# Ledger of designs, part 13: peptides against a protein of PDB entry 8PQO

Target 1, 252 residues: chain A of PDB entry 8PQO
Amino acid sequence: VLLKEYRVILPVSVDEYQVGQLYSVAEASKNETGGGEGVEVLVNEPYEKDGEKGQYTHKIYHLQSKVPTFVRMLAPEGALNIHEKAWNAYPYCRTVITNEYMKEDFLIKIETWHKPDLGTQENVHKLEPEAWKHVEAVYIDIADRSQVLSKDYKAEEDPAKFKSIKTGRGPLGPNWKQELVNQKDCPYMCAYKLVTVKFKWWGLQNKVENFIHKQERRLFTNFHRQLFCWLDKWVDLTMDDIRRMEEETKRQ

## One batch from the design tools (peptide; aimed at target 1 V25 C93 H114)

Design b1_p12_2 (made by RFdiffusion4; failed a check: the pose's geometry)
Pose (drawn by RFdiffusion4):
Structure b1_p12_2 (pose): chain A 252 residues (1-252), chain P 12 residues (1-12)
Amino acid sequence: as target 1 above (252 residues)
Amino acid sequence: MLTELLNRMAAA
């Protein structure tokens, strides 16, 4: 099983990231016809354990209505049921994704620490030493064009070409992280996203784990580029504003 | 299909 820590250094604060990520998930999913239908909340409750106080949820995403009929007929029972178990104690969160048919043999776990630093902490997740020694640290720079697939590139989602009206932040050059250390004002943070991918069937552990990690890096990069370029849309929102927009979207 | 879920994973 392969583990990688993706460090996403951002010119926002940890407080700002919480609102911005919630807004961005909802906004990026705004054009998807077929969003919200098929989402099932099995469990939604508070939890507390040894310093980590938060909210636990168990959700199921039924894909039967979103795939061609032949896919629904051919799919083994439960293969189209995606389970997400989430522990949200921001600035810490854990999510575990499984498939009902694959049980625990296909698993994607993301454990994230959101810290007010420049990604300089080592083993921020406090792994056992030997296990930590086998974790590759992968840095994601949202200003680096070379880290974006050409088919993914969109000028309107390029931090190198965006300046915030409300904050004046951006555009981001190759030295933006260096100018952060030399700066006393603009906030910054790093999301330490430790990703574990497990695929235990058919001897395809390596191929699937690698494919998933490449896709996770691509998604982390594109998502956080979008997040920064949308700074004017969400930077003035509070958490109460986010919860209100959630209840609003709940009516339908 | 899974955009909302994947975006939430990215935001994790």

Design b1_p12_2_s1 (made by RFdiffusion4, then SolubleMPNN; from b1_p12_2, 7 letters changed)
Fold by OpenDDE base, seed 5:
Structure b1_p12_2_s1 (fold): chain B 252 residues (1-252), chain A 12 residues (1-12)
Amino acid sequence: as target 1 above (252 residues)
Amino acid sequence: ALKELEYARAAT
């Protein structure tokens, strides 16, 4: 098991982020090839548990059509079916990813708290002390180009070059986080994403767990760079506007 | 609405 807490600091408010996150997911989905092919929605309903109130979803991703023929023919039963269970109670979210074939030997859990701070809170997910000492805190700086792979880099998605016309935020210089403290009119937040990865296969555990974390970090970095650079596209949208956009995306 | 695999799939 490998645990890391990714802390993504952004010059937006917690309330703004709720809109921006949904917009950015919907926008990115428009550019996806294949759309919703192979995705089965089993459950989509409101939930209430231990004071947590939100939306619960259970989806199955059938990957049979997404892998080469020889992989599909050799894959064990259930190996190409990925289950995603998600509890969205913004500003808290939890996602659990499992596989039918691997059962208890495979788990990806992502728990996120969105807080109006600069990533300074310790153990925001309230782990036991013995468990918390095994968690690596990883700060993602969306303005740091060195954290971006060359193949992922786009100038139009570079926070160090972008300036928001509607809000005046950006561009983000090397010391933008320190300077943010002195800017009374600029809101800020941190997304605390605790990622738990378990892959119990002898000889491959550490390699696969580290690989998954590397991909998650890459994903979080690129997504939040887009989210910030698309600020002028979503900052004036309401939640109702976002829901309409999501419905339009589902038609593709 | 926000799901990590959907999130990941859209971002890649």
Scores: peptide ipSAE 0.151, ipTM 0.836, DockQ to the pose 0.205
OpenDDE base, seeds 1, 2, 3, 4: peptide ipSAE 0.118, 0.121, 0.106, 0.147; ipTM 0.825, 0.825, 0.819, 0.835; seeds 2, 3 fail the geometry check

Design b1_p12_2_s2 (made by RFdiffusion4, then SolubleMPNN; from b1_p12_2, 6 letters changed)
Fold by OpenDDE base, seed 2:
Structure b1_p12_2_s2 (fold): chain B 252 residues (1-252), chain A 12 residues (1-12)
Amino acid sequence: as target 1 above (252 residues)
Amino acid sequence: ALTELLYARAGT
């Protein structure tokens, strides 16, 4: 088991982020070829549990069409089906990813708290002290180009170059986070993403767990760079606007 | 979270 808490600081408010996240997910999905292919939505309903109220989704990602034929032919039954269960109770979110074949031997859990701070809170997910000691805190700086793979880099998605016309935010210089505290009119937040990865397979546990974390970090980095650079596209949208957009997308 | 959907879709 490998636990890391990724802390993504953004010059947006928690309320703004809710809109921006939904917009950016939709936009990013449009840019991905076959984004909806092989995705089966089993459940999409509101839930209320233990004082938590939000939207619950259960999706199955069928990867059969996304792997080479020989892999598909050799893959055990269920090995290419990924289950994603998500509880979205913004500002808290939880996602649990499992695989039919691996069962309890595979788990990706992502728990996110969105807080109006600069990532200064410790153990926001209230882990036991012993468990918390094993969590590596990883700060993602969306302005740091060195954290971006060359193949992922796009100038139009570079927070160090982007300036929001609507808000005046950006570009984000090397010390942008420190400067935020002096800009009383610029909101900020941190997404605390506790990622738990378990892959119990002899000889491959550490390799796969580290690989998954690497991919998650890459995803979080790129996504939030996009989210910020797309600020002018979504900052004036309301949640109602987003809901309307989602409904329109479903009709297509 | 919705960002995790991107992970699954990317097939990583």
Scores: peptide ipSAE 0.055, ipTM 0.770, DockQ to the pose 0.188
OpenDDE base, seeds 1, 3, 4, 5: peptide ipSAE 0.040, 0.051, 0.051, 0.040; ipTM 0.754, 0.774, 0.757, 0.758; seed 3 fails the geometry check

Design b1_p12_2_s3 (made by RFdiffusion4, then SolubleMPNN; from b1_p12_2, 6 letters changed)
Fold by OpenDDE base, seed 5:
Structure b1_p12_2_s3 (fold): chain B 252 residues (1-252), chain A 12 residues (1-12)
Amino acid sequence: as target 1 above (252 residues)
Amino acid sequence: ALKELLYQLAAT
């Protein structure tokens, strides 16, 4: 098991982020080839548990059509079915990813708190002290180009070059986080993303767990760079506007 | 963000 807490600081408010996140997910989905193909929605309903109130979803991703024929023919039963269970109670979110074949030997859990701070809170997910001492805190700086792979880099998605016309935020210089403290009119927040990865196969555990974390970090970095650089596209949208966009995306 | 990861896996 490998645990890391990714802390993503953004020059937006917690309330703004709710809109921006949903917009950016919808926009990214439009750009994906074969988006929605092989996705089965089993459950989509409101939930209430231990004072947490939100939306619960259970989806299955069938990857049979997305892998080469020889992989499909050799894959064990259930190996190409991924289950995603998600509890969205913004500003708290939890997602659990499992596989039918691997059962308890495979788990990806992502728990996120969105807080109006600069990533300074320790153990925001309230882990036991013995568990917390094994968690690596990883700060993602969306303005740091060195954290972006060359193949992923786009100038139009570079926070160091972008300036929001509607809000006046950006561009983000090398010391933007320190300077943010002195800017009374600029809101800020941190997404604390605790990622738990378990892959219990002898000889491959560490390799696969580290690989998954590397992919998650890459995803979080690119996603939040896009979210910020698309600020002018979503900052004036309402939640109702976002819901309409999501419905339109489902039709494609 | 999570949805994007799943789409990336499906796109491989």
Scores: peptide ipSAE 0.033, ipTM 0.729, DockQ to the pose 0.139
OpenDDE base, seeds 1, 2, 3, 4: peptide ipSAE 0.033, 0.031, 0.032, 0.032; ipTM 0.727, 0.722, 0.734, 0.726

Design b1_p12_2_s4 (made by RFdiffusion4, then SolubleMPNN; from b1_p12_2, 7 letters changed)
Fold by OpenDDE base, seed 1:
Structure b1_p12_2_s4 (fold): chain B 252 residues (1-252), chain A 12 residues (1-12)
Amino acid sequence: as target 1 above (252 residues)
Amino acid sequence: ALKELEYQRAAT
């Protein structure tokens, strides 16, 4: 098991982020062909548990049509079905990813708190001390180009170059986070993303767990760079606007 | 809702 808490600081408010996140997901999805092919929605309902209230979604991703024939033929039963269970109680979210074949030997859990701070809270997810001591805190700086792979880099998605016309935010210089303290008119937040990865196969555990974390970090970095650089596209949108966009994306 | 697999797919 490998745990890391990714802390992404952004010059947006927690309320703004809710819109920006949904917009950015929807926008990225527009460019994807095939839509929800192979995706089965089992559950989509409200939930309430332990004071947490939100929307619960259970989806199955069927990968049979997305792998070569020989892989499909050799794959054990259930190996190509991935389950995603998501609890959306913004500003808290939890996603649990499992596989039918691997059972308890495979888990990706992503728990996110969105807080109006600069990533200074310790153990925001309230883990037991024994568990928390094993968590590596990883700060993602969206302005740091060195954290971006060359193949992922786009100038129009570079926070160090972007200037928001609508808000006046950006560009983000090397000391942008420290400067936020002096910019009383600029909101800020941190997404605390606790990622738990378990891949309990002998000889492959560390390699796969580290690989998955590397991919998640890459995803978080690129996504939040986009989110910020698309600020002028989403900052004036309402949740109803987002819902319409999501429906349009589903039809494609 | 945060749909990590869909999110990941869209970002790829």
Scores: peptide ipSAE 0.063, ipTM 0.795, DockQ to the pose 0.201
OpenDDE base, seeds 2, 3, 4, 5: peptide ipSAE 0.039, 0.056, 0.051, 0.062; ipTM 0.756, 0.779, 0.778, 0.778; seeds 4, 5 fail the geometry check

Design b1_p12_3 (made by RFdiffusion4)
Pose (drawn by RFdiffusion4):
Structure b1_p12_3 (pose): chain A 252 residues (1-252), chain P 12 residues (1-12)
Amino acid sequence: as target 1 above (252 residues)
Amino acid sequence: LPMELLNSRAAA
C-alpha cells in the first residue's frame, strides 16, 4: 500500500481556507446536472476523542441513476454504491471512501492537517517512524503552469493571471512563496493531505494506487487553482454564511 | 463520480 503526503501551500489563512474550500466544493459542482440526487446521509453526529472534537458523517452515493442502463445491469451488487465516512474537526479532517461491493479491499483515505506554515513540518500526522519513512512528500504549487495538464488549463483559473479585487492578492509568480516569508501581512497556510490508496484485488495494487495518486495530484492542483481564483467570491463569507447557503440548497 | 464527491476529496 502506497502513501503520499500532498502539501498544498496557499496564500490564504487557515480560517480562510475553511470557508473557501466549502464554497469551492459547492460552486465547482454548480453546473453538474445530477448532483445531490442519490446522496444518502446514513449517519450525522458529533464526536469527541482525545483532543479531536468534530462531526462524523456516513454518506452513500448511489450511482445507479447516473450510469448507462447496461452498466447498472452489469455492475455486481453494490459496486455502484460509494461510501464516504468523514470526521471533520477542522483544522483536521479524515475521509474514507469505499465501494460497497469491494468492501474494505478498495479504500481511499485522506487525512489533512491545515497549518499556518509554509509546509515545513515533517510527519505532521505523527506516523510511526518506519511507516513515515515510506511516505513521499509531493509539493503542489498552484502558480506553476507546468504542473497542469494542457487539457485542464483554463486562463480564468490561473493564479498567474488573477488579482483579487477585495484583497489585492495575486497574480502569483514563481517567487510568491518567497515573498510570503518576506511579508508581514498576507496570510498563508499549508494543507498536509496524507493520501492512502489500497486496492487488494487481482494483484493490481500498484497500478491502481499509482493511477489514483496521479489523479488525486491533478485534482488537488486544479481545485486549489480554482479556489484561489475565486477569492473575490468567498473571502468575505463567514462560516455562518456557508451554513446558510447549505440550508438554502437544502430546500430543493 | 459526482463532482461533489471528487471536490470533497480535494477540499479535505

Design b1_p12_3_s1 (made by RFdiffusion4, then SolubleMPNN; from b1_p12_3, 5 letters changed)
Fold by OpenDDE base, seed 5:
Structure b1_p12_3_s1 (fold): chain B 252 residues (1-252), chain A 12 residues (1-12)
Amino acid sequence: as target 1 above (252 residues)
Amino acid sequence: LPKELLYSLAGT
């Protein structure tokens, strides 16, 4: 098992981020072809548990059409079915990824707290001390070009070049986080993403767990660079606007 | 991984 807590600092408020996150997921998905194919939604309902209130979803991703024929023919039963269970109780979210074939031998869990701070809170997910001491804290700086792969880099998604016309935020220089403390009118937040990866196959555990973390870090970095650079597209939207957009997309 | 899953993970 490998645990890392990714801390993503953004010059937006917790309330703004709720809109921006939903918008950016929708916008990014539009740029991809073949969306929705092989996705089965089993459950989509409100829930209330231990004072947590939100939306619960259970989805299955069927990969049979997404892999080469020889892989599909050789794959054991259930190996190409990925389950996603998600609890969205913003500002808290939890997502659990499992595979039918691997059962308890495979787990990806992502737990996120969104806080109005600069990533300074320790153990925000309230782990036991013995567990917390094994968690690596990883700071993602959306303005740091060195954290972005060359193949992923786009100038229009570079926070170091972007300036929001509507808010005046950006561009983000090398010391933007320190300068933010002196800017009373600029909100800020941190997304604390505790990622738990388990892959209990002998000889491959560490390699696969590290690989998954590498991909998650890459995903979080690129997504939040987009979210910030799309600020002018979503900052004036309300949650009601987002809900209408989602409903319209479902009808298409 | 499917793109749908990637964006779901990004948005969680």
Scores: peptide ipSAE 0.579, ipTM 0.951, DockQ to the pose 0.739
OpenDDE base, seeds 1, 2, 3, 4: peptide ipSAE 0.558, 0.575, 0.054, 0.576; ipTM 0.948, 0.950, 0.797, 0.951

Design b1_p12_3_s2 (made by RFdiffusion4, then SolubleMPNN; from b1_p12_3, 4 letters changed)
Fold by OpenDDE base, seed 5:
Structure b1_p12_3_s2 (fold): chain B 252 residues (1-252), chain A 12 residues (1-12)
Amino acid sequence: as target 1 above (252 residues)
Amino acid sequence: LPKELLYSLAAT
């Protein structure tokens, strides 16, 4: 098991982020060629648990049509079915990824708290001290070009070049986080993303767990660079506007 | 992986 807490600092408020996050997901979904092929929604309902109130979803991703024929023919039963269980109670979110074949030997869990701070809180997810001491804190700087793979880099998604016309935020220089403290009019937040990865197959545990973390970091970095650089597209939208966009996307 | 799953992971 490998745990890391990724801390993503953004020059937006917690309330703004809720809109931007949903917009960015919807916008990215429009660029998909395959649509919802292979995705089965089993559950989509409100939930209340331990004071947490939000939306629960259970989806299955059927990968049979997404892999080469020889892989499909050799794959054991259930190996190409991925389950996603998600609890969205913004500003708290949790997602659990499992596989039918691997059962308890495979787990990806992502738990996120969105806080109006600069990533200075320790153990925001309230782990036991013995567990917390094994968690690596990883700061993601969306303005740092060195954290982005060359193949992922786009100038239009570079926070170091972007200037928001509507808010005046950006571009983000090398010391933008320190300078933010002195800017009274600019809101800020941190997304604390605790990622738990378990892959219990002997001989491959560390390799696979580290690989998954590397991919998660890449995903978080690229997603939040986009979110910030699309600020002028979503900052004036309401939650109702977002819901309309989501419905339009479902029709495509 | 499916693009839908990638964005679910990124946006959680």
Scores: peptide ipSAE 0.619, ipTM 0.956, DockQ to the pose 0.751
OpenDDE base, seeds 1, 2, 3, 4: peptide ipSAE 0.044, 0.036, 0.043, 0.613; ipTM 0.774, 0.746, 0.776, 0.954

Design b1_p12_3_s3 (made by RFdiffusion4, then SolubleMPNN; from b1_p12_3, 4 letters changed)
Fold by OpenDDE base, seed 1:
Structure b1_p12_3_s3 (fold): chain B 252 residues (1-252), chain A 12 residues (1-12)
Amino acid sequence: as target 1 above (252 residues)
Amino acid sequence: LPLELLYSRAGT
């Protein structure tokens, strides 16, 4: 098991982020070919549990059509079905990813708290001390180009170059986080993303767990760079606007 | 597609 807490600081409010995240997800989905293919939605309903209230979804990603024929032919039953269970109680979110074949030997869990701070809270997910001492805190700086793969870099998605016309935020210089403390009119937040990866196969555990973390970090970095650079596209949108956009996308 | 991001799309 490998645990890391990714802390993503953004010059947006927690309330703004709720809209920006949904917009950016929708926009990113439009840019991907074959998005939603092989996805089965089993459950999509409100939930209330232990004082947590939000939306629960259970999806199955059928990967049979997304792998080479020889892989499909050799894959054990259930090996190409990925289950995603998600609890969205913003500002808290939890996603649990499992596989039918691997059962308890495979787990990706992503738990996120969105807080109006600069990533200074320790153990925001309230882990036991013994578990918390094994968590690596990883700060993602969306302005740091060195954290971006060359193949992923786009100038129009570079926070160090972007200037929001609507809000005046950006560009983000090397010391933008320190300067933000002195900018009383600029909101800020941190997404605390605790990622738990378990791949219990002898000889492959460390390799696969580290690989998955590397992919998650890459995803979080690129996504939040986009989210910030798309600020002028979503900052004036309401949740109703987002819902309409999602409905329109489903019809296509 | 990031799986976590796919959830955000369906939850609204």
Scores: peptide ipSAE 0.073, ipTM 0.795, DockQ to the pose 0.217
OpenDDE base, seeds 2, 3, 4, 5: peptide ipSAE 0.058, 0.064, 0.066, 0.045; ipTM 0.788, 0.792, 0.795, 0.779

Design b1_p12_3_s4 (made by RFdiffusion4, then SolubleMPNN; from b1_p12_3, 6 letters changed)
Fold by OpenDDE base, seed 4:
Structure b1_p12_3_s4 (fold): chain B 252 residues (1-252), chain A 12 residues (1-12)
Amino acid sequence: as target 1 above (252 residues)
Amino acid sequence: LPLSLLYSLAGT
């Protein structure tokens, strides 16, 4: 098991982020080839448990069409079906990813707290001390180009170049996080993303767990760079606007 | 990895 807490600081408020997140997910999904293909929604309903209230979703990602034919032919039954169970109780979110074939030998859990701070809280997910000491804190700087793979880099998604016309935020210089403290009119938040990866296959555990973390980090980095650079597209949207957009997307 | 793994949308 490998645990890392990714801390993504953004010059947006927690409330703004809720809109921006939903917008950016929708927008990015449109840009993905084959978006929605092979996705089965089993459950989509409100939930209430232990004081947590939100939306629960259970989705299956059927990857048969996403892998080469030879992989599909050799893959054991259920190996290409990924289950995603998500509890969205913003500002808290939890996603659990499992695989039918690997069962308990595979787990990706992503737990996110969105807090109005600069990533200074320790153990925001309230882990036991023994567990917390094994968590690596990883800061993602959306302005740091060195954290972006060259193949992922787009100038229009570079926070170091972007200037929001609507808010005046950006571009984000090398010391933008420190400068936020002096800008009373600029809101900020941190997404604390505790990622738990379990791949219990002897000889491959560390390699696969580290690989998955690398992919998650890449995803978080790119997504939040997009979210910020799309600020002018979503900052004036309401949650009702987002809901309408989601409904329109469902119809397609 | 798809963005859906980051955040799950109710209708997506």
Scores: peptide ipSAE 0.051, ipTM 0.778, DockQ to the pose 0.260
OpenDDE base, seeds 1, 2, 3, 5: peptide ipSAE 0.049, 0.045, 0.049, 0.049; ipTM 0.785, 0.777, 0.775, 0.787

Design b1_p12_4 (made by RFdiffusion4)
Pose (drawn by RFdiffusion4):
Structure b1_p12_4 (pose): chain A 252 residues (1-252), chain P 12 residues (1-12)
Amino acid sequence: as target 1 above (252 residues)
Amino acid sequence: MPLELLNKRAAA
């Protein structure tokens, strides 16, 4: 099983990231016809354990209505049921994704620490030493064009070409992280996203784990580029504003 | 895959 820590250094504060990531998930999913239908909340409750106080949820995403009929007929029972178990104690969160048919043999776990630093902490997740020694640290720079697939590139989602009206932050050059250390004002943070991918069937552990990690890097990069370029849309929102927009979207 | 689910992973 392969583990990688993706460090996403951002010119926002940790407080700002919480609102921005919630807004961005909702906004990026705004054009998807077929969003919300098929989402099932099995469990939604508070939890507390040794310093980590938060909210636990168990949700199921039924994909039967979103795939061709033949896919629904051919799919083994439960293969189209995606389980997500989430522990949200921001600035820490853990999510575990499984498939009902694959049980625990296909698993994607993301554990994230959101810290007010420039991604300089080592083993921020406090792994056992030997296990930590086998974790590759992968840095995601949202200003680096070379880290974006050409088919993914969108000028309107390029931090190198965006300047915030409300904050004046951006555009981001190759030295933006250096200018953060030399700066006393603009906030910054790093999301330490430790990703574990497990695929235990058919001897395809390596191929699937690698494919999933490449896709996770691509998604982390594109998502956080979008997040920064949308700074004017969400930076003035509070958490109460976010919860209100959630209840609003709940009516339908 | 629903974008919501994917974006949640990215936002994690």

Design b1_p12_4_s1 (made by RFdiffusion4, then SolubleMPNN; from b1_p12_4, 6 letters changed)
Fold by OpenDDE base, seed 3:
Structure b1_p12_4_s1 (fold): chain B 252 residues (1-252), chain A 12 residues (1-12)
Amino acid sequence: as target 1 above (252 residues)
Amino acid sequence: MPKELLYSLAGT
């Protein structure tokens, strides 16, 4: 098992982020042409548990059409079905990814708290001390170009170049996070994303777990760069506007 | 980013 807590600081408020996140997911999904096939939504309903209220979704990603024929023919039952269970109780979110065949030997869990701070809270997910001492805190700086793969880089999604017309935020210089403390008109938040990866198969645990974390970090980095650079597109939207966009995205 | 991974990212 490999645990890392990714801390993404953003020059937006927790309330703004709720809109921006949903917008950016919908927008990014529209821009992708290779996804969406083989997705089955099993459950989409409100939930209430231990005082937590939100929306629960259960999706299955059927990968049979995404692998070569010989792999599909040899794959054990359930091996090509990925289950995603998500609990969205913003500002808290949890996503659990499992596989029917691997069962308890495979897990990706992403738990996120969105807090109005600069990523300074320790153990925001309230892990036991023995577990917390094994968590690596990883700070993602959306303005740091060195954290972006060259193949992922787009100038229009570079926070170091973007200037928001509507809010005046950006561009984000090398010391933008430190400067936020002195900017009364610029809100800030941190997304604390605790990622738990477990992969127990044929002695490949460490290699695969590290690989998955690398992919998650890449995803978080690119997504939040987009979110910020799209600020002018979503900052004036209401939740009703977002809901309409989500419905349009579901049709793709 | 893949659409499927975006859903995981948002927890929605």
Scores: peptide ipSAE 0.047, ipTM 0.783, DockQ to the pose 0.423
OpenDDE base, seeds 1, 2, 4, 5: peptide ipSAE 0.042, 0.040, 0.043, 0.045; ipTM 0.765, 0.758, 0.768, 0.773; seed 4 fails the geometry check

Design b1_p12_4_s2 (made by RFdiffusion4, then SolubleMPNN; from b1_p12_4, 7 letters changed)
Fold by OpenDDE base, seed 5:
Structure b1_p12_4_s2 (fold): chain B 252 residues (1-252), chain A 12 residues (1-12)
Amino acid sequence: as target 1 above (252 residues)
Amino acid sequence: LPKELLYSLAGT
């Protein structure tokens, strides 16, 4: 098992981020072809548990059409079915990824707290001390070009070049986080993403767990660079606007 | 991984 807590600092408020996150997921998905194919939604309902209130979803991703024929023919039963269970109780979210074939031998869990701070809170997910001491804290700086792969880099998604016309935020220089403390009118937040990866196959555990973390870090970095650079597209939207957009997309 | 899953993970 490998645990890392990714801390993503953004010059937006917790309330703004709720809109921006939903918008950016929708916008990014539009740029991809073949969306929705092989996705089965089993459950989509409100829930209330231990004072947590939100939306619960259970989805299955069927990969049979997404892999080469020889892989599909050789794959054991259930190996190409990925389950996603998600609890969205913003500002808290939890997502659990499992595979039918691997059962308890495979787990990806992502737990996120969104806080109005600069990533300074320790153990925000309230782990036991013995567990917390094994968690690596990883700071993602959306303005740091060195954290972005060359193949992923786009100038229009570079926070170091972007300036929001509507808010005046950006561009983000090398010391933007320190300068933010002196800017009373600029909100800020941190997304604390505790990622738990388990892959209990002998000889491959560490390699696969590290690989998954590498991909998650890459995903979080690129997504939040987009979210910030799309600020002018979503900052004036309300949650009601987002809900209408989602409903319209479902009808298409 | 499917793109749908990637964006779901990004948005969680």
Scores: peptide ipSAE 0.579, ipTM 0.951, DockQ to the pose 0.729
OpenDDE base, seeds 1, 2, 3, 4: peptide ipSAE 0.558, 0.575, 0.054, 0.576; ipTM 0.948, 0.950, 0.797, 0.951

